Peptides against a protein of PDB entry 5VVV. Designs and how they scored, part 114

Target 1, 276 residues: chain A of PDB entry 5VVV
Amino acid sequence: FLCGVVEGFYGRPWVMEQRKELFRRLQKWELNTYLYAPKDDYKHRMFWREMYSVEEAEQLMTLISAAREYEIEFIYAISPGLDITFSNPKEVSTLKRKLDQVSQFGCRSFALLFDDIDHNMCAADKEVFSSFAHAQVSITNEIYQYLGEPETFLFCPTEYCGTFCYPNVSQSPYLRTVGEKLLPGIEVLWTGPKVVSKEIPVESIEEVSKIIKRAPVIWDNIHANDYDQKRLFLGPYKGRSTELIPRLKGVLTNPNCEFEANYVAIHTLATWYKSN
Target 2, 276 residues: chain A of PDB entry 5VVV as posed
Amino acid sequence: FLCGVVEGFYGRPWVMEQRKELFRRLQKWELNTYLYAPKDDYKHRMFWREMYSVEEAEQLMTLISAAREYEIEFIYAISPGLDITFSNPKEVSTLKRKLDQVSQFGCRSFALLFDNIDHNMCAADKEVFSSFAHAQVSITNEIYQYLGEPETFLFCPTEYCGTFCYPNVSQSPYLRTVGEKLLPGIEVLWTGPKVVSKEIPVESIEEVSKIIKRAPVIWDNIHANDYDQKRLFLGPYKGRSTELIPRLKGVLTNPNCEFEANYVAIHTLATWYKSN

## One batch from the design tools (peptide; made by RFdiffusion4, then SolubleMPNN)

Design b2_p18_8_s1 (from b2_p18_8, 11 letters changed)
Fold by OpenDDE base, seed 3:
Structure b2_p18_8_s1 (fold): chain B 276 residues (1-276), chain A 18 residues (1-18)
Amino acid sequence: as target 1 above (276 residues)
Amino acid sequence: SLEELYQKSKERAFKAAL
């Protein structure tokens, strides 16, 4: 069971010292996972093709080493979906080389994120792939196999919550293709019925699990504030029955952008996880 | 921007949960 934090918000990323402090807090609270997915990290999303410099490599190696010291699984995410051509072998090779570089930093766990992108494929991809879901699954399976089928590999769908599914969760052709074609060792990220789910009912997890053919990992936006910087979400982790735990592969909270505001968010997640 | 669409989607999700 993956339990911890995703750094998955828009806005200023956390500094390396905050991330190391996070790992110490995660270990202390018996949490086990950090997903590196900061939307405004240029080499994560907008410039995903760009290799890390020597200085950036040293920072990432130090960060990954710190995660290992605290027994925290460091998952490196990349978001190529803004401008990747899925049918272009050079684009696939560029993605492979980027993940090879991160593998050399000592990273062993990875994620491909296709959240917050246009559903329309380019003309070249339409000639090769039957749908956008087929294109995403094809590259995700190829990368997963290329990396030697790592123990932890995550996929974030474009339809990552109930309100983004067309026509709905149980009838989504996109999620059906993901469930049927994504390799079984790849985990699927999900935010619940909504982007920010007040509650995640057990029945809603049973519905999505049936179509994706696996238990999801919750990307939990309950404490996310990147959409309203005038608000801090300081309430406890709530609206999630502990009966979800045996029905999930994990829970990763995407908390407030302000690092120091997250004590209650992360601590109450840890209490929830240990109460089952 | 895609960020603005995401923010609007989160805001709508939050407002619909109130």
Scores: peptide ipSAE 0.059, ipTM 0.764, DockQ to the pose 0.191
Fold by OpenDDE base, seed 4:
Structure b2_p18_8_s1 (fold): chain B 276 residues (1-276), chain A 18 residues (1-18)
Amino acid sequence: as target 1 above (276 residues)
Amino acid sequence: SLEELYQKSKERAFKAAL
């Protein structure tokens, strides 16, 4: 069971010292996972093709080593979906080289994120892939196999919540393709019925699990404030029955952008997780 | 931007949860 934090918000990423402090807190609270997915990290999303500099490499190596020191699984995410051509072997090779570099930093767990992108494929991809889901699954499977089938590999679908599913969760051709074609060792991220789910009913998890043919990892936006930085979500982790735990592969909270605001959010997630 | 669309989607999702 993956339980911890995703740094998955838009806005200023956390500094390395905040991330190390996070790992210390996660360990102390018996949480086990950090997903590195800061939207405004240029080499994560906008410039995903760009290799890390020597200085950036040293920082990431230090961060990954710190995660290991605190027994926190460091999952490196990349979001190539803004401008990748899935059918282009050079793009696939570029993605491989980027993840090879991160593997050299000592990272062993990875994520491919296709959240917050246009559903339209380019003309070249339309000639090769029958759907956007087929393109995403193809590259995801290839990368997963190329990396030697790492123990933890995550996929974030473009339809990552109930409200993004067309026509709905149980009938989504996109999620059907993901469920049928994504290799079984790849985990699927999900935010619940909504992008920010007030509640995540058990039935909603059963519904998505059926179509994706696996238990999801919850990307939990309950405390996310990147959409309204004038607000801080200081309340407890709530609206999630502990009955979800046996039906999930994990829960990763995407909390407030303000690192210091997240004590209650993360601590109450840990309490929730340990109450099962 | 996609960020603005995301933020608007989250804000709408939040407001619809309240």
Scores: peptide ipSAE 0.074, ipTM 0.797, DockQ to the pose 0.199
Fold by OpenDDE base, seed 2:
Structure b2_p18_8_s1 (fold): chain B 276 residues (1-276), chain A 18 residues (1-18)
Amino acid sequence: as target 1 above (276 residues)
Amino acid sequence: SLEELYQKSKERAFKAAL
């Protein structure tokens, strides 16, 4: 069971010292996972093709080593979906080289994120793939196999919550393709009924699990404030029955952008997890 | 609801970042 934090917000990423402090807190609270997915990290999303510099590599190696020291699984995410051509072997090779570099930093767990992108494929991809889901699954499976089938590999769908599913969760051709074609060793991220879900009903997890043919990892935006920087979500982790725990592969909270605001959010997630 | 407003705000923020 993956339980911890995703740094998945828009806005200023956390500094290395904050991330190290997060790992200390996670370990102390018996949480086990950090997903590196900061949207405004240039080499994560907008410039996903760009290799890390020597200085950036040293920082990431130090961060990954710190996660290991605190027994926190460091999952490196990349979000190539803004401008990747899925059918182009050069793009696939570029993605492979980027993940090879991160593997050299001692990273063993990875995520491919296709959240917050347009559902439209380019003309070249439309000639090769029957749908956007087929394109995403193709590259995800290829990368997963290329990396030697790492123990933890996550996929974030473009339809990552109920409100983004067309026509709905149980009838989504996109999620059906993901469920049918994504290799079984790849975990699927899910956000619940909404992008910010006040409640995640058990029935909603059963519904998505059926179509994706696996228990999801929750990307939980309950404490996310990137959409309203005038607000801090300081309340407890709530609106999730503990009956979800045996029906999930994990829960990763995407909390407030302000690192110091997240004590209650993360601590109460840990309390929730241990209450099962 | 406030939640629906936040949902729409977040969805709009995501679309504006595209």
Scores: peptide ipSAE 0.087, ipTM 0.802, DockQ to the pose 0.069
Fold by OpenDDE base, seed 5:
Structure b2_p18_8_s1 (fold): chain B 276 residues (1-276), chain A 18 residues (1-18)
Amino acid sequence: as target 1 above (276 residues)
Amino acid sequence: SLEELYQKSKERAFKAAL
C-alpha cells in the first residue's frame, strides 16, 4: 500500500530542504511514499524533453538519496502530454533518455502523467492510434518495459476522476482501453468522483476498479489549494472510509502549496491509514 | 464548485504555460 504525499500542485515547487523535512515527517508517521510531480518544475512538464543540468542532477541525486535514507519510496513523475507526439519514435526515445538520466540518479520508481491535457490527438497520432487512450497506453507500456518493469510504476489517466469520464466511469471507452491494455504491473492514479473529492465512496472505487481492472492509487486533492492560494486547507483528512484501504493500491495526498500548512493534512492521513 | 475552480485553475495554469 502506497501512502504519503504527491507534490502535484501548480505554483512554486517545494525547495529541497522542505522535501527532506517531508521525508522525515513521512518516516516518523510511518508513511512510505513521495511522488515528485511539481507542475511548475520546468523539466517535469513544460520542458520535459530537457535533460537535467549537472547542478540539477546533483540536487535530484541528493533528494533521492535522502528519500532512501528515510525509507521513503521516491517516485519520479514526468508529464509529457502537453506536446508529445506519441507516434514519433524520437519523442519516445527522448522520454527514455530522460528517464534513464533519472534512473542514474538512483530512482527506481516512476510515473507517467497525462492529467490536465487536451483529449485530442494530433493528426500524426490519429494515423497510428485508434484513440488517445491507445496512444497513452502504448508509450506507457513501452516505457515500463524499457525501464525493466520497475516495482512501482504509475499512470495518471486524462480521465483521472468521475467527472472527466465520458459518458461515465463504467462506460468510458478511454478507461476501458486503459484497463484492457495497460500492463498489469502499472498502477493507475485516480482523484475520486471529482478533481477535488469531498468524499470518496467505496462504491465509486469499486466502479473505477472494475473498468481499469485494478485497485487505483488515490491522488487526493482534499487539501490542494493551488486553485485558490488565498485559502489554506488546515482540516483533517476526512470523507474517506477506512473500508477504502483494502480496495486501494495507495493514497497520496496532494496538499497545500504552502509546505508549513500541511502538518494536520499529512498527520491525519497517517492516522487514517493506521486505523485499519 | 471547488472542482470547477480547481479544473479552471489547472486549465489556466496549462494555458499560461502555452
Scores: peptide ipSAE 0.080, ipTM 0.805, DockQ to the pose 0.107

Design b2_p18_8_s2 (from b2_p18_8, 10 letters changed)
Fold by OpenDDE base, seed 1:
Structure b2_p18_8_s2 (fold): chain B 276 residues (1-276), chain A 18 residues (1-18)
Amino acid sequence: as target 1 above (276 residues)
Amino acid sequence: SLEEKYEKSKKRYFEAAL
């Protein structure tokens, strides 16, 4: 069971010392996972093709080593979906080389994210792939196999919550293709009925699990404030029954942008997880 | 542009989060 934090917000990323403090807190609270997915890391999303510099590489190696010291699984995410051409072998090779570089930093766990992108493929991809889901699954499976089938590999669908599913969760052709064609060793990220789910009912997890043919990992936006930085979400982790725990592969909370605001959010997630 | 794609992506999330 993956339990911890995703740094997955829009806005200024956390500094390396905040991330190391996070790992110390995660270990103390018997949480086990950190997902590196900051939207405003230029080499994560906008400039995903660009290799890390020597200085950036040294910082990431130090961060990954710190995660290992605190027994925290470091998952590196990349979000190529803004402008990747899935049918272009050069694009696939560029993605492989980027993940090879991160693997050389000592990273062993990876995520490929297709959140918040347009559902329309370019003309070249439409000639090769039957749908957007087929294009995403094809590259995800190829990358997963190329990396030697790592123990933890995550996929974020474009339809990552109930409100993004067309026509709905149980009838989505996109999620059906993901469930049928995504390799079984790849985990699927989900935010619940909404982008920010006030509640995640057990029945809603049973519905999505049936179509994706696996238990999801919850990307939990309950404490996210990037969409309204005038607000801080200081309340406890709530609106999730402990009956979800045996029905999930994990829970990763995406909390407030302000690192110091997240004590209650992360501590109460840990209490919730241990109450099972 | 790439920046316009990024801002459109961010806006889609923000509008769905509110």
Scores: peptide ipSAE 0.712, ipTM 0.968, DockQ to the pose 0.939
Fold by OpenDDE base, seed 4:
Structure b2_p18_8_s2 (fold): chain B 276 residues (1-276), chain A 18 residues (1-18)
Amino acid sequence: as target 1 above (276 residues)
Amino acid sequence: SLEEKYEKSKKRYFEAAL
């Protein structure tokens, strides 16, 4: 069971010292996972093709080593979906080389994120792939296999919540393709019925699990505040029955952008997890 | 531009998060 934090918000990323402090807190609270997915890391999303500099490499190596020291699984995410051409073998090769670099930093766990992108493929991709889901699954499977089928590999679908599913979760052709074609060792990220789910009913997890043919990892935006800079979410982790725990592969909270605001969010997630 | 694509991406999330 993956349980911990995703740094997955829009806005100013956490500094390396905050991330190290996070790992210490995660270990202390018997949480086990950190997903590196800061939207405003230029080399994560906008400039996903760009290799890390020597200085950035040293920082990431140090960060990954710190995660290991605290027995925290460091998952490196990349979000190529803004402008990748899935049918272009050079794009696939560029993605492989980027993940090779991160693997050299000592990273062993990875994620491919296709969140918040257009469903429309370019003309070249339409000639090769039957749908956007087929294109995403193809590259994800290829990357997963290229990396030697790492123990932890995550996929974030473009339809990552109930409200993004067309026409709905159980009838989504996109999620059906993901469920049928995504290799079984690849985990699927899900935010629940909504982008920010006030509640995640058990039935909603059973519904999505059926179509994706696996238990999801919850990317939990319950404490996310990047969409409303006037708010801090200081309340406990709630609206998730502990009955979800045996029905999930994990829960990664995407908390407030303000690192110091997240004590209650993360601590109460840990309490929730231990209550199983 | 890449920036326009990024801002469009961010906007999709923000509009759906509210």
Scores: peptide ipSAE 0.709, ipTM 0.968, DockQ to the pose 0.961
Fold by OpenDDE base, seed 3:
Structure b2_p18_8_s2 (fold): chain B 276 residues (1-276), chain A 18 residues (1-18)
Amino acid sequence: as target 1 above (276 residues)
Amino acid sequence: SLEEKYEKSKKRYFEAAL
């Protein structure tokens, strides 16, 4: 069971010392996972093709080493979906080389994210792939196999919550394609019925699990505040029955952008996880 | 531009999070 934090917000990424402090807190609270997915890391999302510099490489190696020291699984995410051409072998090769570089930093766990992108493929991709889901699954499977089928590999669907599913979760052709064609060793990220789910009912997890043919990892935006800078979510982790735990592969909280605001968010997630 | 695609992506999330 993956339990911990995703740094997955829009806004200023946490500094390396905050991330190291996070790992200390995660270990202390018997949480086990950190997903590196800061939207404003240029080399994560906007400039995903660009290799890390020597200086950035040293920082990432140090961060990955610190995660290992605290027994935290460091998952490196990349979000190529803004401008990748799925049918272009050069794009696939560029993605491979980027993940090879991160693997050389000592990273062993990876995520490929297709959140917050348009469902429209370019003309070249439409000639090769029958749908957007087929294009995403194809590259995800190829990357997963290229990396030697790592123990932890996450996929974030473009339809990552109930409100993004057309016509709904159980009838989504996109999620059906993901469930049918995504390799079984690849985990699927999900935010619940909404982007920010006040509640995640058990029945909603049973519904999505059926179509994706696996238990999801919850990307939990309950404490996210990037969408409203006037909000600070200081409340406990709630609206999730502990009966979700046996029905999930994990829970990763995407908390407030303000690192020091997250004590209650992360601590109450840890209490929730230990209560089952 | 790539920046316009990023801002559109961010806006899509923000509108759906409210």
Scores: peptide ipSAE 0.702, ipTM 0.966, DockQ to the pose 0.968
Fold by OpenDDE base, seed 5:
Structure b2_p18_8_s2 (fold): chain B 276 residues (1-276), chain A 18 residues (1-18)
Amino acid sequence: as target 1 above (276 residues)
Amino acid sequence: SLEEKYEKSKKRYFEAAL
């Protein structure tokens, strides 16, 4: 069971010292996972093709080593979906080289994210793939196999919540293709019925699990404030029954942008996780 | 532009998070 934090918000990423302090807190609270997915890391999303510099590489190596020191699984995410051409072998090769670099930093767990992108393909991809889901699954499976089928590999679908599913969760052709064609060792990220789910009913997890043919990992935006920086979400982790725990592969909270605001959010997630 | 794609991405999330 993956339980911890995703740094997945829009806005200024946490500094290395904050991330190291996070790992210390995660270990202390018997949480086990950190997903590196900061939207404003330019080399994560906007400039996903760009290799890390020598200085950035040293920082990431130090961060990954710190995660290992605290027995926290460091998952490196990349979000190529803004401008990747899935049918172009050069794009696939560029993605491979980027993940090879991160593998050299000592990273062993990875994620491919296709969140918040246009649900369409370019003309070249339409000639090769039957649907956007087929294109995403193809590259995800290829990358997963290329990396030697790592123990933890995550996929974030474009339809990552109930409100993004067309026509709905159980009838989504996109999620059906993901469920049927995504290799079984690849985990699927999900935010619940909404992008920010006030509640995640058990039945909603049963519904999505059926179509994706696996238990999801929750990317939990309950404490996310990037969409409204005038608000801080200081309340406890709530609106999730502990009955979800045996029905999930994990929960990763995407908390407030303000690192110092997240004590209650993360601590109460840990209490929730241990209560089952 | 790439920036326009990024801002459009961010906007989709923000509009759906509210």
Scores: peptide ipSAE 0.704, ipTM 0.967, DockQ to the pose 0.910

Design b2_p18_8_s3 (from b2_p18_8, 9 letters changed)
Fold by OpenDDE base, seed 2:
Structure b2_p18_8_s3 (fold): chain B 276 residues (1-276), chain A 18 residues (1-18)
Amino acid sequence: as target 1 above (276 residues)
Amino acid sequence: SLEEKYEESKERARKAAL
């Protein structure tokens, strides 16, 4: 069971010292996972093709080593979906080289994120792939196999919550393709009924699990505030029955952008997880 | 409802941070 934090917000990423402090807190609270997915990290999303510099490499190596020291699984995410051409072998090779570099930093767990992108393929991809889901699954499976089938590999769908599913969760052709074609060793991220779900009912997890043919990892935006910089979400982790725990592969909270605001959010997630 | 419109506004706001 993956339980911890995803740094998955828009806005200023956390600094390395905040991330190290997070790992200390996660270990102390018997949480086990950190997903590196900061949307405004230059080489994570907008410039995903760019290799890390020597200085950036040293920082990431230090961060990954710190995660290991605190027994936190460091999952490196990349979000190539803004401008990748899925049918172009050079793009696939570029993605492979980027993940090879991160593997050299001692990273063993990875994620491919296709959240917050348009459902439109370019003309070249439309000639090769039957749908956007087929394109995403193809590259995800290829990368997963290329990396030697790492123990933890995550996929974030473009339809990552109920409100983004067309026509709905149980009938989504996109999620059906993901469920049928994504290799079984790849975990699927899910956010619940909405982008910011006040509640995640058990029935909603059973519904999505059926179509994706696996238990999801929750990307939980309950404490996310990147959409409203004037608000801090300081309340407890709630509106999730503990009956979800045996029906999930994990829960990763995407909390407030302000690192110091997240004590209650993360601590109460840990309490919730231990209450099962 | 007003609550539904507010939640939809949050969903749009996350996508508009693009």
Scores: peptide ipSAE 0.089, ipTM 0.766, DockQ to the pose 0.087; fails the geometry check
Fold by OpenDDE base, seed 1:
Structure b2_p18_8_s3 (fold): chain B 276 residues (1-276), chain A 18 residues (1-18)
Amino acid sequence: as target 1 above (276 residues)
Amino acid sequence: SLEEKYEESKERARKAAL
């Protein structure tokens, strides 16, 4: 069971010292996972093709080593979906080289994210792939196999919640293709019925699990504040039954942008997880 | 709702990055 934090918000990323402090807190609270997915990290999303500099490499190696010291699984995410051409073998090779560099930093766990992108493929991709889901699954499976089938590999679908599913969760052709064609060793991220789910009913997890043919990992936006930085979500982790735990592969909370605001959010997630 | 505002913010963020 993956339980911990995703740094998955828009706005100023956490500094390396905050991330190391997070790992100490995660270990202390018996949590086990950190997903590196900061939307405004240039080499994560907008400039995903760019290799890390020597200085950036030293910082990432130090961060990954710190995660290992605290027995926290460090998952490196990349979001190529803004401008990738899926049918172009040079694009696939560029993605492979980027993940090879991160693997050399000692990273062993990876995520490929297709959240917050356009559903339209370019003309070249339409000639090769039957749908956007087929293009995404093809590259995800190829990357997963290229990396030697790592123990933890995550996929974030473009339809990552109930409100984004067309026409709905159980009938989505996109999620059906993901469930049928995505390799079984790849985990699927999900935010619940909505982007910010006030509640995640057990029945809603049973519905999505059926179509994706696996238990999801929850990307939980309950404490996310990147949409309104004038608000802090300081309340407890709630609206998730402990009956979800045996029906999930994990829960990763995407908390407030302000690192110091997240004590209650993360501590109460840990209490919820240990109450099973 | 706050949820609708967040869904709209994600759609705006997508459009601003293109």
Scores: peptide ipSAE 0.201, ipTM 0.856, DockQ to the pose 0.103
Fold by OpenDDE base, seed 3:
Order: C-alpha cells, then structure tokens, then sequence
Structure b2_p18_8_s3 (fold): chain B 276 residues (1-276), chain A 18 residues (1-18)
C-alpha cells in the first residue's frame, strides 16, 4: 500500500530542504511514499525533453539518496502530454533517454502523467492509434517494459476523476481502453468523484476499479489550494472510510502549496492509514 | 462551491496550456 505525499500542485515547487524535511516527517509518521510531480518544474512538464544539467543531477541524486535514507519510496513523474507526438519514434526515444538519466540518479520508481491535457491527437497520431487512450497506453506500456518493469510504475489518466469521464465512469471508452490494454503491473491514479472530492464513497471506488480492472492509487486533492491562493485548508483528512484501504493500492495526498501548512494534512492521513 | 472552482481552475489550466 502506497501512503504519503504527491508534490503535484501548480505554483512554486518545494525547495530541496523542504523535501528532505518531508521525508523525515513521513518516516516518523510511518508513511512510505513521495511522488515528485511539481507542475511548474520546467523539466517535468513544459520542457520534459530536456536532460538535467550536472548541477540539477547532483541535486536530484542528493534528494533520491535522502529519500532512501528515510526509507521513503521516491517516485519520479514526468508529464509529456502537452506536446508529445505518440507515433514519433524520436519522441519515445527522447522520453526513454530522460528516464534513463533519472535511473542513473538511483531512482527505481516512475510515473507517466496525462492529466490536464487536451483529448485531441495530432494528425500523425490519428493515423497510428485508434484513440487517445490507445496512444497513451502504447507509450506507457513501452516505457514500463523498457525500464525493466519496475516494482512501482504509475499512470495518471486524462479522465482522472468522475466529472472528467465521458459519458460517465462506467461507460467511458477511454477508461475501458486503459483497463483492457494497460499492463497489469502499472498502477492508475484517481482523484475520486471530483478533482477535489469532499467524500470518496466505497461504491465510487468499486465502479472505477471495475472499468480500469485494478485498485486505484488515490491522488487526493482534499488539502490542495493551488486553485485558490487565498485558501489554506487546515482541516483533518476526512470523508474517506477506512473501508477504502483494502480496495485501494494507495493514497497520496496533494497538500497545500505552503509546505509548513501541511502538518495536520499529513499527520491525519497517517492516523487514518494506521486505523485499519 | 470550492470544488467547482477547482474543477473550473483545472479546466482553465488545461485550456491555458493549449
């Protein structure tokens, strides 16, 4: 069971010292996972093709080593979906080389994120793939196999919550293709009925699990505040029954952008996880 | 609601990234 934090918000990423402090807190609270997915990190999303410099490599190696010291699984995410051509072998090779570089930093766990992108394929991809879901699954499976089938590999769908599913969760052709064609060793990220789910009912997890043919990992936006800079959510982790734990592969909270505001968010998640 | 504002914000972020 993956339990911890995703750094998955828009806005200023956390500094390396905050991330190291996070790992210490995660270990102390018996949480086990950190997902590196900061939307405004240039080499994560907008410039995903660019290799890390020597200085950036040293920082990432130090961060990954710190995660290992605290027994925290470091998952490196990349978000190529803004401008990747899925049918272009050069794009696939570029993604492979980027993940090879991160593998050399000592990273062993990875994620491909296709959240917050347009559903339309380019003309070249339409000639090769039957749908956008087929294109995403094809590259995700190829990367997963290329990396030697790592123990932890995550996929974030474009339809990552109930409100983004067309026509709905149980009838989505996109999620059906993901469930049927994504390799069984790849985990699927989900935010619940909404982007920010006030509650995640057990029935809603049973519905999505049926179509994706696996238990999801919850990307939990309950404490996210990147959508409203005037809001700070300091409430406890709530609206999630502990009956969800045996029905999930994990829970990763995407908390407030302000690092020091997250004590209650992370501590109450840890209490919830230990209450099962 | 605040949830609706976030869904709208994510949809705006998606549209602004296009």
Amino acid sequence: as target 1 above (276 residues)
Amino acid sequence: SLEEKYEESKERARKAAL
Scores: peptide ipSAE 0.159, ipTM 0.842, DockQ to the pose 0.078
Fold by OpenDDE base, seed 5:
Structure b2_p18_8_s3 (fold): chain B 276 residues (1-276), chain A 18 residues (1-18)
Amino acid sequence: as target 1 above (276 residues)
Amino acid sequence: SLEEKYEESKERARKAAL
């Protein structure tokens, strides 16, 4: 069971010292996972093709080593979906080289994120792939196999919540393709019925699990404030039955952008997880 | 809703990155 934090918000990424402090807190609270997915880290999303500099490499190596020191699984995410051409072998090769570099930093766990992108393929991809889901699954499977089938590999679908599913979760052709074609060793990220789910009913997890043919990892936006940085979500982790735990592969909270605001959010997630 | 505001914020952030 993956339990911890995703740094998945828009806005100023956490500094390396904050991330190291997070790992100390995660270990102390018996949480085990950090997903590196800061949207405004340029080489994560906007410039996903760009290799890390020597200085950036040293920082990431140090961060990954710190995660290991605290027994925290460091998952490196990349979000190529803004401008990738899935059918272009050069794009696939560029993505491979980027993940090879991160593998050299000592990273062993990875994520491909296709959240917050248009549902449209370019003309070249439409000639090769029968749907957007087929394009995403193709590259995801290829990357997963290329990396030697790492123990933890995550996929974030474009339809990552109930409200984004067309026509709905159980009938989504996109999620059906993901469920049928995504390799079984790849985990699927999900935010619940909504982008910001006040509640995640058990029935909603059973529904999505059926179509994706696996238990999801919750990307939990309950404490996310990137949409309104004037608000701090200081309340406890709530609206999730502990009956979800045996039905999930994990829960990763995407908390407030303000690092110091997240004590209650993360601590109460840990209490929730340990209460099962 | 808070969700709609979040979705709109994400959509704005995505468009600013293009």
Scores: peptide ipSAE 0.148, ipTM 0.841, DockQ to the pose 0.105

